Peptides against a protein of PDB entry 3HUF. Designs and how they scored, part 149

Target 1, 320 residues: chain A of PDB entry 3HUF
Amino acid sequence: MWIIEAEGDILKGKSRILFPGTYIVGRNVSDDSSHIQVISKSISKRHARFTILTPSEKDYFTGGPCEFEVKDLDTKFGTKVNEKVVGQNGDSYKEKDLKIQLGKCPFTINAYWRSMCIQFDNPEMLSQWASNLNLLGIPTGLRDSDATTHFVMNRQAGSSITVGTMYAFLKKTVIIDDSYLQYLSTVKESVIEDASLMPDALECFKNIIKNNDQFPSSPEDCINSLEGFSCAMLNTSSESHHLLELLGLRISTFMSLGDIDKELISKTDFVVLNNAVYDSEKISFPEGIFCLTIEQLWKIIIERNSRELISKEIERLKYA

## One batch from the design tools (peptide; made by RFdiffusion4, then SolubleMPNN)

Design b2_p21_3_s4 (from b2_p21_3, 8 letters changed)
Fold by OpenDDE base, seed 5:
Structure b2_p21_3_s4 (fold): chain B 320 residues (1-320), chain A 21 residues (1-21)
Amino acid sequence: as target 1 above (320 residues)
Amino acid sequence: SKEEEEKKLIEEEIEERKKEE
C-alpha cells in the first residue's frame, strides 16, 4: 500500500495510507477519503491531484507499487516529483519512493510503498475477495510468487492443510484467514488519519498456528529436516517440488509409475505421490519402495523425531 | 533560512486552525 508522510509537519505529523482512488491535495481542503490537507502558506488551496490505480497482475509477481499519478492543478509554481516537474497533463510513477514537492514549499511529501501481496490457495476465495483487496491496493493471485507476503488459508474445520499452505508456511509467508480479510476490508475509514491503525497480520498468523496442531512451531523445525534423504516424485506441481526441496530432500522426477525402475528404486528412499495417484494405483506400487502422499509426509515432518520416523519406514519396506 | 521561515508560517497556520476547530 502507499503511505505518505511529510517533512516540517505539513501533514500535522501524521502518516496516511492512500488506497486506490483520487485525492485532491491542497492547503484549503479537509482530510477525507478524497482529500489531503497540507499545511503551508506556500501551497495552493487546491494544488495537486493524486490518483492511485488498482494493482496490476504484474504487481502481484514483482511486488511493485500501484501506479501513482500526479497532476498539478494549474498552480503558479507547479509540482515536482523526485526533483522533476510534473508535466501539464500529469505524470505516472512506478517507483517505490516518491518525493513530492508542492510549489515553493521547502518541505516535501514522501510517499513510499509498503509491499503487501496476498496469495490465495482457493480460486473461489480469490474470486470472493480479489475486488475488495484490489480496492485497498493489494495485489492478489493464486500462483506462487516471490513477492507474496501473505497466504490465505481457508477455515475448514477438521480439514488437512493443503500443500500450498505447507509451502507458504515453510517459505515464511504470513498465513492469514478469512477473519483477517474481513477485518482488513473494514479499516479503510479509520486509517485515513493514521496509517498505524492498519491491522496486524502477524497476530492472526500466531493464532492460526496456536490453534492448529498441523503446524510446527516454526518453519525452521522442518527446513532441511530430511537432509540426506532422497525421494522421487511425479512431475506435477511446482509447489510440491519446492516444498520437498525446502525439506532438504534430493528429488528425482518421473512421468509415470511405470518409469520407477530398479535403478530409481536403488537411489530413492521413498516415492511421493499425489492423493489421486496414491488412491488409484496403490495396488500397483513397485515392490521394495516406500510410497506416501505429501500429506502423509507432512504428518511425519511435523513430529520432533521426523528423521527417525522416516528411517524406520524406509527400513521396514526394504527388508519386507 | 527559507526553511525556518516556512516552519514558522506552518506553525502559525496550525495554531490558527486549532482555534477554528
Scores: peptide ipSAE 0.152, ipTM 0.768, DockQ to the pose 0.031
Fold by OpenDDE base, seed 3:
Structure b2_p21_3_s4 (fold): chain B 320 residues (1-320), chain A 21 residues (1-21)
Amino acid sequence: as target 1 above (320 residues)
Amino acid sequence: SKEEEEKKLIEEEIEERKKEE
């Protein structure tokens, strides 16, 4: 989201979130959803137009800002952004920090991008929320991205957390739920007056972890917890691979159970399978190797003695 | 300084607005 603040109290000491939309900026405008009042005799009554675009798909992957357009409204002394005069037709900016000078006012409006990118675990939830979140200037998507700051967990009572949720947790993405999204949808009007009224996702995240025994206390409890072990996995999911990497595992990939040869078995402590393969092929598992699902592995990983538990299972199957 | 001059102008503007209310 774009946040503006200003020097010299020209914004009356307030910070404001700018959602996608158009704003007239000037001395004689009244603060509302489309106007930003700036107090200075050096600023024109109607000085500039700010236009913030909705996030692009690219913004989801880069964590880049919504495009910020500035147009001078034919003022005597013009408008500058980052010490450059805004062109006659306006200019567009993708920098995360904009220093906006209106006319001869020595005090600048400082616009900065607060990165918020929300990943969804399923397309249904994305379809439900994406429009509203995009109107808040929040990029949304399904695919893994290094730019993701938040991950939406579905509240399904009694279901195991998904691999996506597990990975989001380990990569220190703030896990949120539908309650937080609902709260975000209500703040749009209130944050005009005070950007600090933007809800903190960390409280939601803390509550999710506290109320769900499927989460360890910290990602740090699981990261590299299986260092020194080796696994093989089906090359089916990038998130699964990344999850196993974060556990500190050495990973070998294979395309089918038939590709598991004696050489691979000799170098592998256990095989990680998806649920479908595990359930269908459990009768045909290679002898002498421990096979488990990601969900089964996760149940072990969240235990304090995860290394000992895995070692026992490996030994049990080698001598079976 | 230009900043001091502008601060004064801002103060004047605030006072003018308070009189219009």
Scores: peptide ipSAE 0.153, ipTM 0.765, DockQ to the pose 0.033
Fold by OpenDDE base, seed 2:
Structure b2_p21_3_s4 (fold): chain B 320 residues (1-320), chain A 21 residues (1-21)
Amino acid sequence: as target 1 above (320 residues)
Amino acid sequence: SKEEEEKKLIEEEIEERKKEE
């Protein structure tokens, strides 16, 4: 989201969130959803127009800012952004920091981008919330991105957490739910004049972890917990692979259970399968190797003695 | 300084506006 603050108290000492939309900026406008009052005799009554675009698909992957357009409203002394005079037809900016000078005012408006990108675990929730979140200037998507700051978990009471949720937790993204998204939608009007009124997602996250025994106390309890072990996995998802890497595992990939030969067994401690393959092929597992699902692996790694538990299961099958 | 003069003018304008409300 874009946040503006100003020098010399010309914004009345307030930090303001600018959502996607159009704003008239000047001395003789009243603060509302489409106007920004700036108090200085050196600024025109109606001085500039700011236009913030909705996020692009690219912004979800880069964490870049919503495009910021500035137009001077034919003022006597013009408008500058980052010491450059705004062109006659207006200019567009994608820098994360903008110093906006209105006319001869010695004090600048400072605009800065606060990155917030929300990943969804399922397409249904994305479809429900994407439009509303984009109107807040928040990029949204389904695929993993290095720019993701938040992850939406579905509250299905009694269901196991998904691989996406497991990976989001280990990647140290802030896990949120629909209650937080609802709260974000209600504060849109209240945060216009005070950026500090933005709800704290960390409180929501802490409550999710506290109320769900499927989470460890911290990501650090699980990261590299299986260092020194080797696994083979079915080439299913990038998230599953990245999750196993974060556990410190050496990973080999195969395309089918039939590709698990004696050579692969000799260098592998256990095989990780998806639920569908595990359930269908349970009778046909190769002899002398420990096979489990990623969800079964997760249940082991959240235990304090995870390394001992894995070692016991490997030994049981090697000597059987 | 120009900044001090502008700051004073801003303070005066804020005070004038508070009287009009």
Scores: peptide ipSAE 0.181, ipTM 0.784, DockQ to the pose 0.031
Fold by OpenDDE base, seed 4:
Structure b2_p21_3_s4 (fold): chain B 320 residues (1-320), chain A 21 residues (1-21)
Amino acid sequence: as target 1 above (320 residues)
Amino acid sequence: SKEEEEKKLIEEEIEERKKEE
């Protein structure tokens, strides 16, 4: 989200979130959803127009800001952004930090981008929330991205957490739920005067983890917990690969169970596969190797004695 | 300084506006 602050108390000591939309900025406007009052005799009654665009698809992957357009409203002394005079037709900015000078005012408006990018585990949830979140200036998507800051957990009562959720947890993404999204949707008016009123997702995250026994106490409990073990990965997503890497596993990727010969079995401790492959290919499992799903692996790795549990299973099947 | 003068003018304008509310 875009946040503005100002030097010299020209914003009355307030920070403000700027959602996608158009704002008239000036001395003689009243603060509302489309106006930003700036207190200085050195600025025009109506000085500039700010236009913040909704997030692009690219912004989801890059963590880039919503495009920020600035137009001077034909003022005597103009408007500058990052020490450059705004052009007559206005200029657009994609920098994460903007220093905005209005006329001859010695104090500047500082706009900065607070990174917030929400990944969804479920396409139906994305479809439900994307429009509303985009109107808040929050990029949204389904695919994993290094820019993601938050992850919406798909809550199905009684189901195991998804690989996406597991990976989001291990990479220290803030896991949120629909309750947090609903709360975000109500904040639009209340944060006009104080950007600090933006709800903290950390409390939501803590509550999710506390109330779900499928999570360890921290990501650090699982990261590199299986260091020194080797696995073969079959028919899994890139997220599954990254998850296994975060566990400290040496990973070999195969396209079929038939690719696993005696040499590979000798060097591999276990095989990881998705539920569909596990259920369909049980009869085709190589002899003398431990095969499990990611969900089964997760149930082991969240235990304090995960290394011992894995070792016992490996030994049981190598000597059976 | 120009900044001090502007600061004073800003403070005065803030106070004036608070009286109009």
Scores: peptide ipSAE 0.169, ipTM 0.777, DockQ to the pose 0.031

Design b2_p21_4_s1 (from b2_p21_4, 7 letters changed)
Fold by OpenDDE base, seed 5:
Structure b2_p21_4_s1 (fold): chain B 320 residues (1-320), chain A 21 residues (1-21)
Amino acid sequence: as target 1 above (320 residues)
Amino acid sequence: SMNEKILEESEKMEKEALEEN
């Protein structure tokens, strides 16, 4: 989201979130959803227009800012952004930091980008929330992104957590739910005067982890917990691969169960399969290898004695 | 699109603001 602050008292000592939309900026406007009052005798009645666009798909992957357009409203002394005069037709900016000078005012408006990117675990929830979140200047998507700050867990009562949720947890992404999204949608009016009123997701996250026995106490309890073990996996999702890497596993990949030869078995402690392959092929698993799903592996990893548990399973099935 | 609406509103608000200056 874009946040503005100003030098001196030209914004009355307040910080403000700018959502996607249009703002008339000047001395003789009243603060509302579309106007920013600037208190200076050096500022025109209506001095500039700010236009903020909704996030792009690229912004979801990069954590880049919503496009920020500035236009001068035919003022005598113009408008500058980052010491450059705004062109006659306006200029668009993708920099994360903007120093906006209105005319000859000795104090500047400082705009800065606070990155927030929300990943969804399912397309239905994304379809429900994306429009509203994009109108808050929050990029949204389904795929893993290095820019992801928050992850929406699907609240299907009685379902196991997904691979996406497991990976989000180990990446130290803030896991949130519908209650946080609802709360976030209500702040649009309250943050006009004070950007500090933006809700903190950490309390929501702590409550989710505390109330769900499918999570360990911390990501650190699981990271590198399987260091020294080797696995093979079917070429599945990138999230599954990255999850296994965060566990400290040496990973080999194969294209089909038929590619699991004696050489691969000799170098591998266990095989990780997706649920569909596990359920369809469990009658024809290669002899002398332990096969399990990511969800079965996760149930072992969240235990305090995960290394001992996995070792016992490997021994049991290598010699069965 | 959302951005088309924002741009349309932007042009309208700009015009109104210039008329009031």
Scores: peptide ipSAE 0.606, ipTM 0.962, DockQ to the pose 0.923
Fold by OpenDDE base, seed 2:
Structure b2_p21_4_s1 (fold): chain B 320 residues (1-320), chain A 21 residues (1-21)
Amino acid sequence: as target 1 above (320 residues)
Amino acid sequence: SMNEKILEESEKMEKEALEEN
């Protein structure tokens, strides 16, 4: 989201969130959803127009800001952004920090980008929420991104957490739910003039972790917990691979269960399968190897004695 | 699109603001 502050109390000491939309900026406007009053004798009645666009798909992957357009309203002394005069047709900015000078005002409006990028675990929830969140200036998507700050967990009562949720947790992404999204949707009117009124996602996250026994107390309890073990996995998803890497596993990949030969078995402690393959092929698993799903592995990883549990299962099948 | 609506509103508000100056 864009936040504006100003020097010399020209914004009345307020830190304002700017959502996607249009703003008339000047001395003789009243603060509302589309007007920003700036208190200075050096500023025109209506001095500039600010236009903030909705986030792009690129912004979701980069954590870049929503496009910020500034236009001078034919003022005598113009408008500057980062010491450069704004062109007659307006100029667009993608920098994360903007110093906006209105005419000869000795004080600047400082605009800065606060990064928030929400990944969804399922397309249905993305379809439901994306438009509203984009109108808040929040990039949204399904795919993993290095810019992701928040991850939406789907609350299905009695279901195990997904691989996406497991991976988001281990990446230290803030896990949120639909209740937090509902709260965000109501905030648009209340936070206009005070950026500090943004809802704390960390409280939502803490409550999710505390109330769900499928989560460890921290990501640090699981990261590298299986260091020194080796697994083989079906080459199916990047998230599954990255999850196993974060557990500290050495990973071999295969394309089918038929590729699991004596050589692969000799260098592998266990095989990780997806649910569909595990359920269909459980009667034909290779002899002398421990096969499990990611969800079964996760249930072991969240235990305090995860290494001992894995070792016992490996030994049981090697000596049976 | 959402951005098209924002741009249309921007042009309208700009015009109104210039007429009031």
Scores: peptide ipSAE 0.605, ipTM 0.962, DockQ to the pose 0.932
Fold by OpenDDE base, seed 1:
Structure b2_p21_4_s1 (fold): chain B 320 residues (1-320), chain A 21 residues (1-21)
Amino acid sequence: as target 1 above (320 residues)
Amino acid sequence: SMNEKILEESEKMEKEALEEN
């Protein structure tokens, strides 16, 4: 999201979130959803227009800012952004930091981009929330992204957590639920004058972890917990591969169970399969190798003695 | 689109602001 603050008292000491939309900026406007009052005798009554666009799909993957357009409202001394005079037709900016100087005002408005990108685990939840979140200047998507800061866990009562949720947790992404999304949607008006009123997702996240026994206390309990072990996996999802990498596993990939030859078995401690392949092919598993699902692996890695548990299962199958 | 609506409102608000100056 875009946040503005200013030097001196020209913004009355307030930090403000700018959502996608249009703002008239000047000395003689009242602060509301579309106006930013700036307290200086050197600033015109209506000095500039700020227009912030909704996030693009690219912004979800890069964590880049919503486009910020600045136009001078035909003022005597103009407007500058990053020491450059704004063009007569307005200019657009994609920099994460903007120093906005209104006329001859000795104090600048500082706009900075605080990255918040929300990943969803399913398309139904994305379809429900994307429009509202995009109107908050929050990029949204389904796919893994290095820019993601938050992950929406779909709560199905009595179900195991998904691979996406497991991976989000290990990546130290803040896991949130529908209650937090609902809360975010209500805050749009309250944060106009104080950006510090933006709800902290960390409380929601702590409550999710505390109330669900499928999570360890910390990602650090699982990261590199299986260092020194080797696995083979079906080349199915990037998230599954990255999850296994975060466990410290050496990973080999194969395309089908038929590709599991004696050479692969000799170099591999266990095989990780998706649920569909595990359930359909369990009768045809190669002899002398431990095969398990990601969900079965997760149940082991959340235990404090995960390395011992994995070692015992590997040994059991070498002698079977 | 959402951005088209933002741009339309932007043009309107700009025009109104210039008339009040």
Scores: peptide ipSAE 0.606, ipTM 0.962, DockQ to the pose 0.934
Fold by OpenDDE base, seed 4:
Structure b2_p21_4_s1 (fold): chain B 320 residues (1-320), chain A 21 residues (1-21)
Amino acid sequence: as target 1 above (320 residues)
Amino acid sequence: SMNEKILEESEKMEKEALEEN
C-alpha cells in the first residue's frame, strides 16, 4: 500500500494510506476519501491530482507498487516528484519512494510503498476477495511468489492443512484467515487520518497457529529437521519440492512410479506422493520402499521425535 | 475495469478542480 507522510507538519503530523483511487491535493480541501489537505501558504487551493491504480499481475510477483500518477493542476510553481518537474499531462511513477514537492513549499510529501502481497490457497477464495483487496492496493494471486507476505489459509472444517499452507508456514509467510480479510476491508475509512490503524496480521497469525494442532510451535522446529534423509518425489508441483527442500531432504525426482528402479531405491529412504497418486496407485507401489503422502509426512514432521518416527517406518518397510 | 473507473473519476475530479481554481 502507498503511505504518505510529510515534513514540517504540512500533513498535520499524520501518516495516511492512499488506496487505489483519485485524490485532489491542496491547501483548501477537506481531508476525505478523495481529498488531501496540505497546510502551507506556498501551496495552491487545489494543487495536484494523485491517481493510484489497482495492482497489476506483475506487481504480485515483484512486490512492486501500484502505479502512482501525479498531475499538476495548472499551478504557478508546478509540482515536482524526485526533483523532476511533473509533465503537463501528468507523469506515472513505479518507484517505491516518491518525494513530492508542491510548488515552492520547503517541505516535501514523502510517499513510500509498504509491500503487502496476499497469496490464496484456492481460486474460490481469491475470486471472492481479489476485487476488494485490489481496491486496497494489495496484489493478490494463487501461485507462490518471492514477494508474498501473507497467505490465506483455506479453513475447511475437519480437513488437513494443504501443501500450500505447510509451505507458507515453513517459509515464514504470515498466515491469515477470512476474519483478517474482513477486518482489513473495514479499515478503509479509519486509516485516512492514521496509517498506524492498519490491522496487525501477526496477531491473527499467532492465534491461528496457537489454536490449530496441525502446526508446530515455530517453522524452526521443522526446517532442516530431516537433514541427512533422502526422498524421491513425483514431479507434480514445485511447491511440494520447495517444501521438502526446507525440511533438509535430498530430493530425487521421477516421472512415473515405473521409474523407481533398484538404483533409486538404494539411494532413497522414502517416496513422497500426492494424495491422488497415493490413493490410485497403492497396489502398484514398489516393494521394499516406504511410500507416503505429503500430508502423512507433515503429521510426522510436526512431532518432536520426527527423525525417530521416520527411521522406524523406513526400517519396518525395508525388511517387510 | 476497476482502473477504467478510477481513470474516469480522475478526469472528472480534475475537471471540477480546475473549474474551482
Scores: peptide ipSAE 0.604, ipTM 0.962, DockQ to the pose 0.926

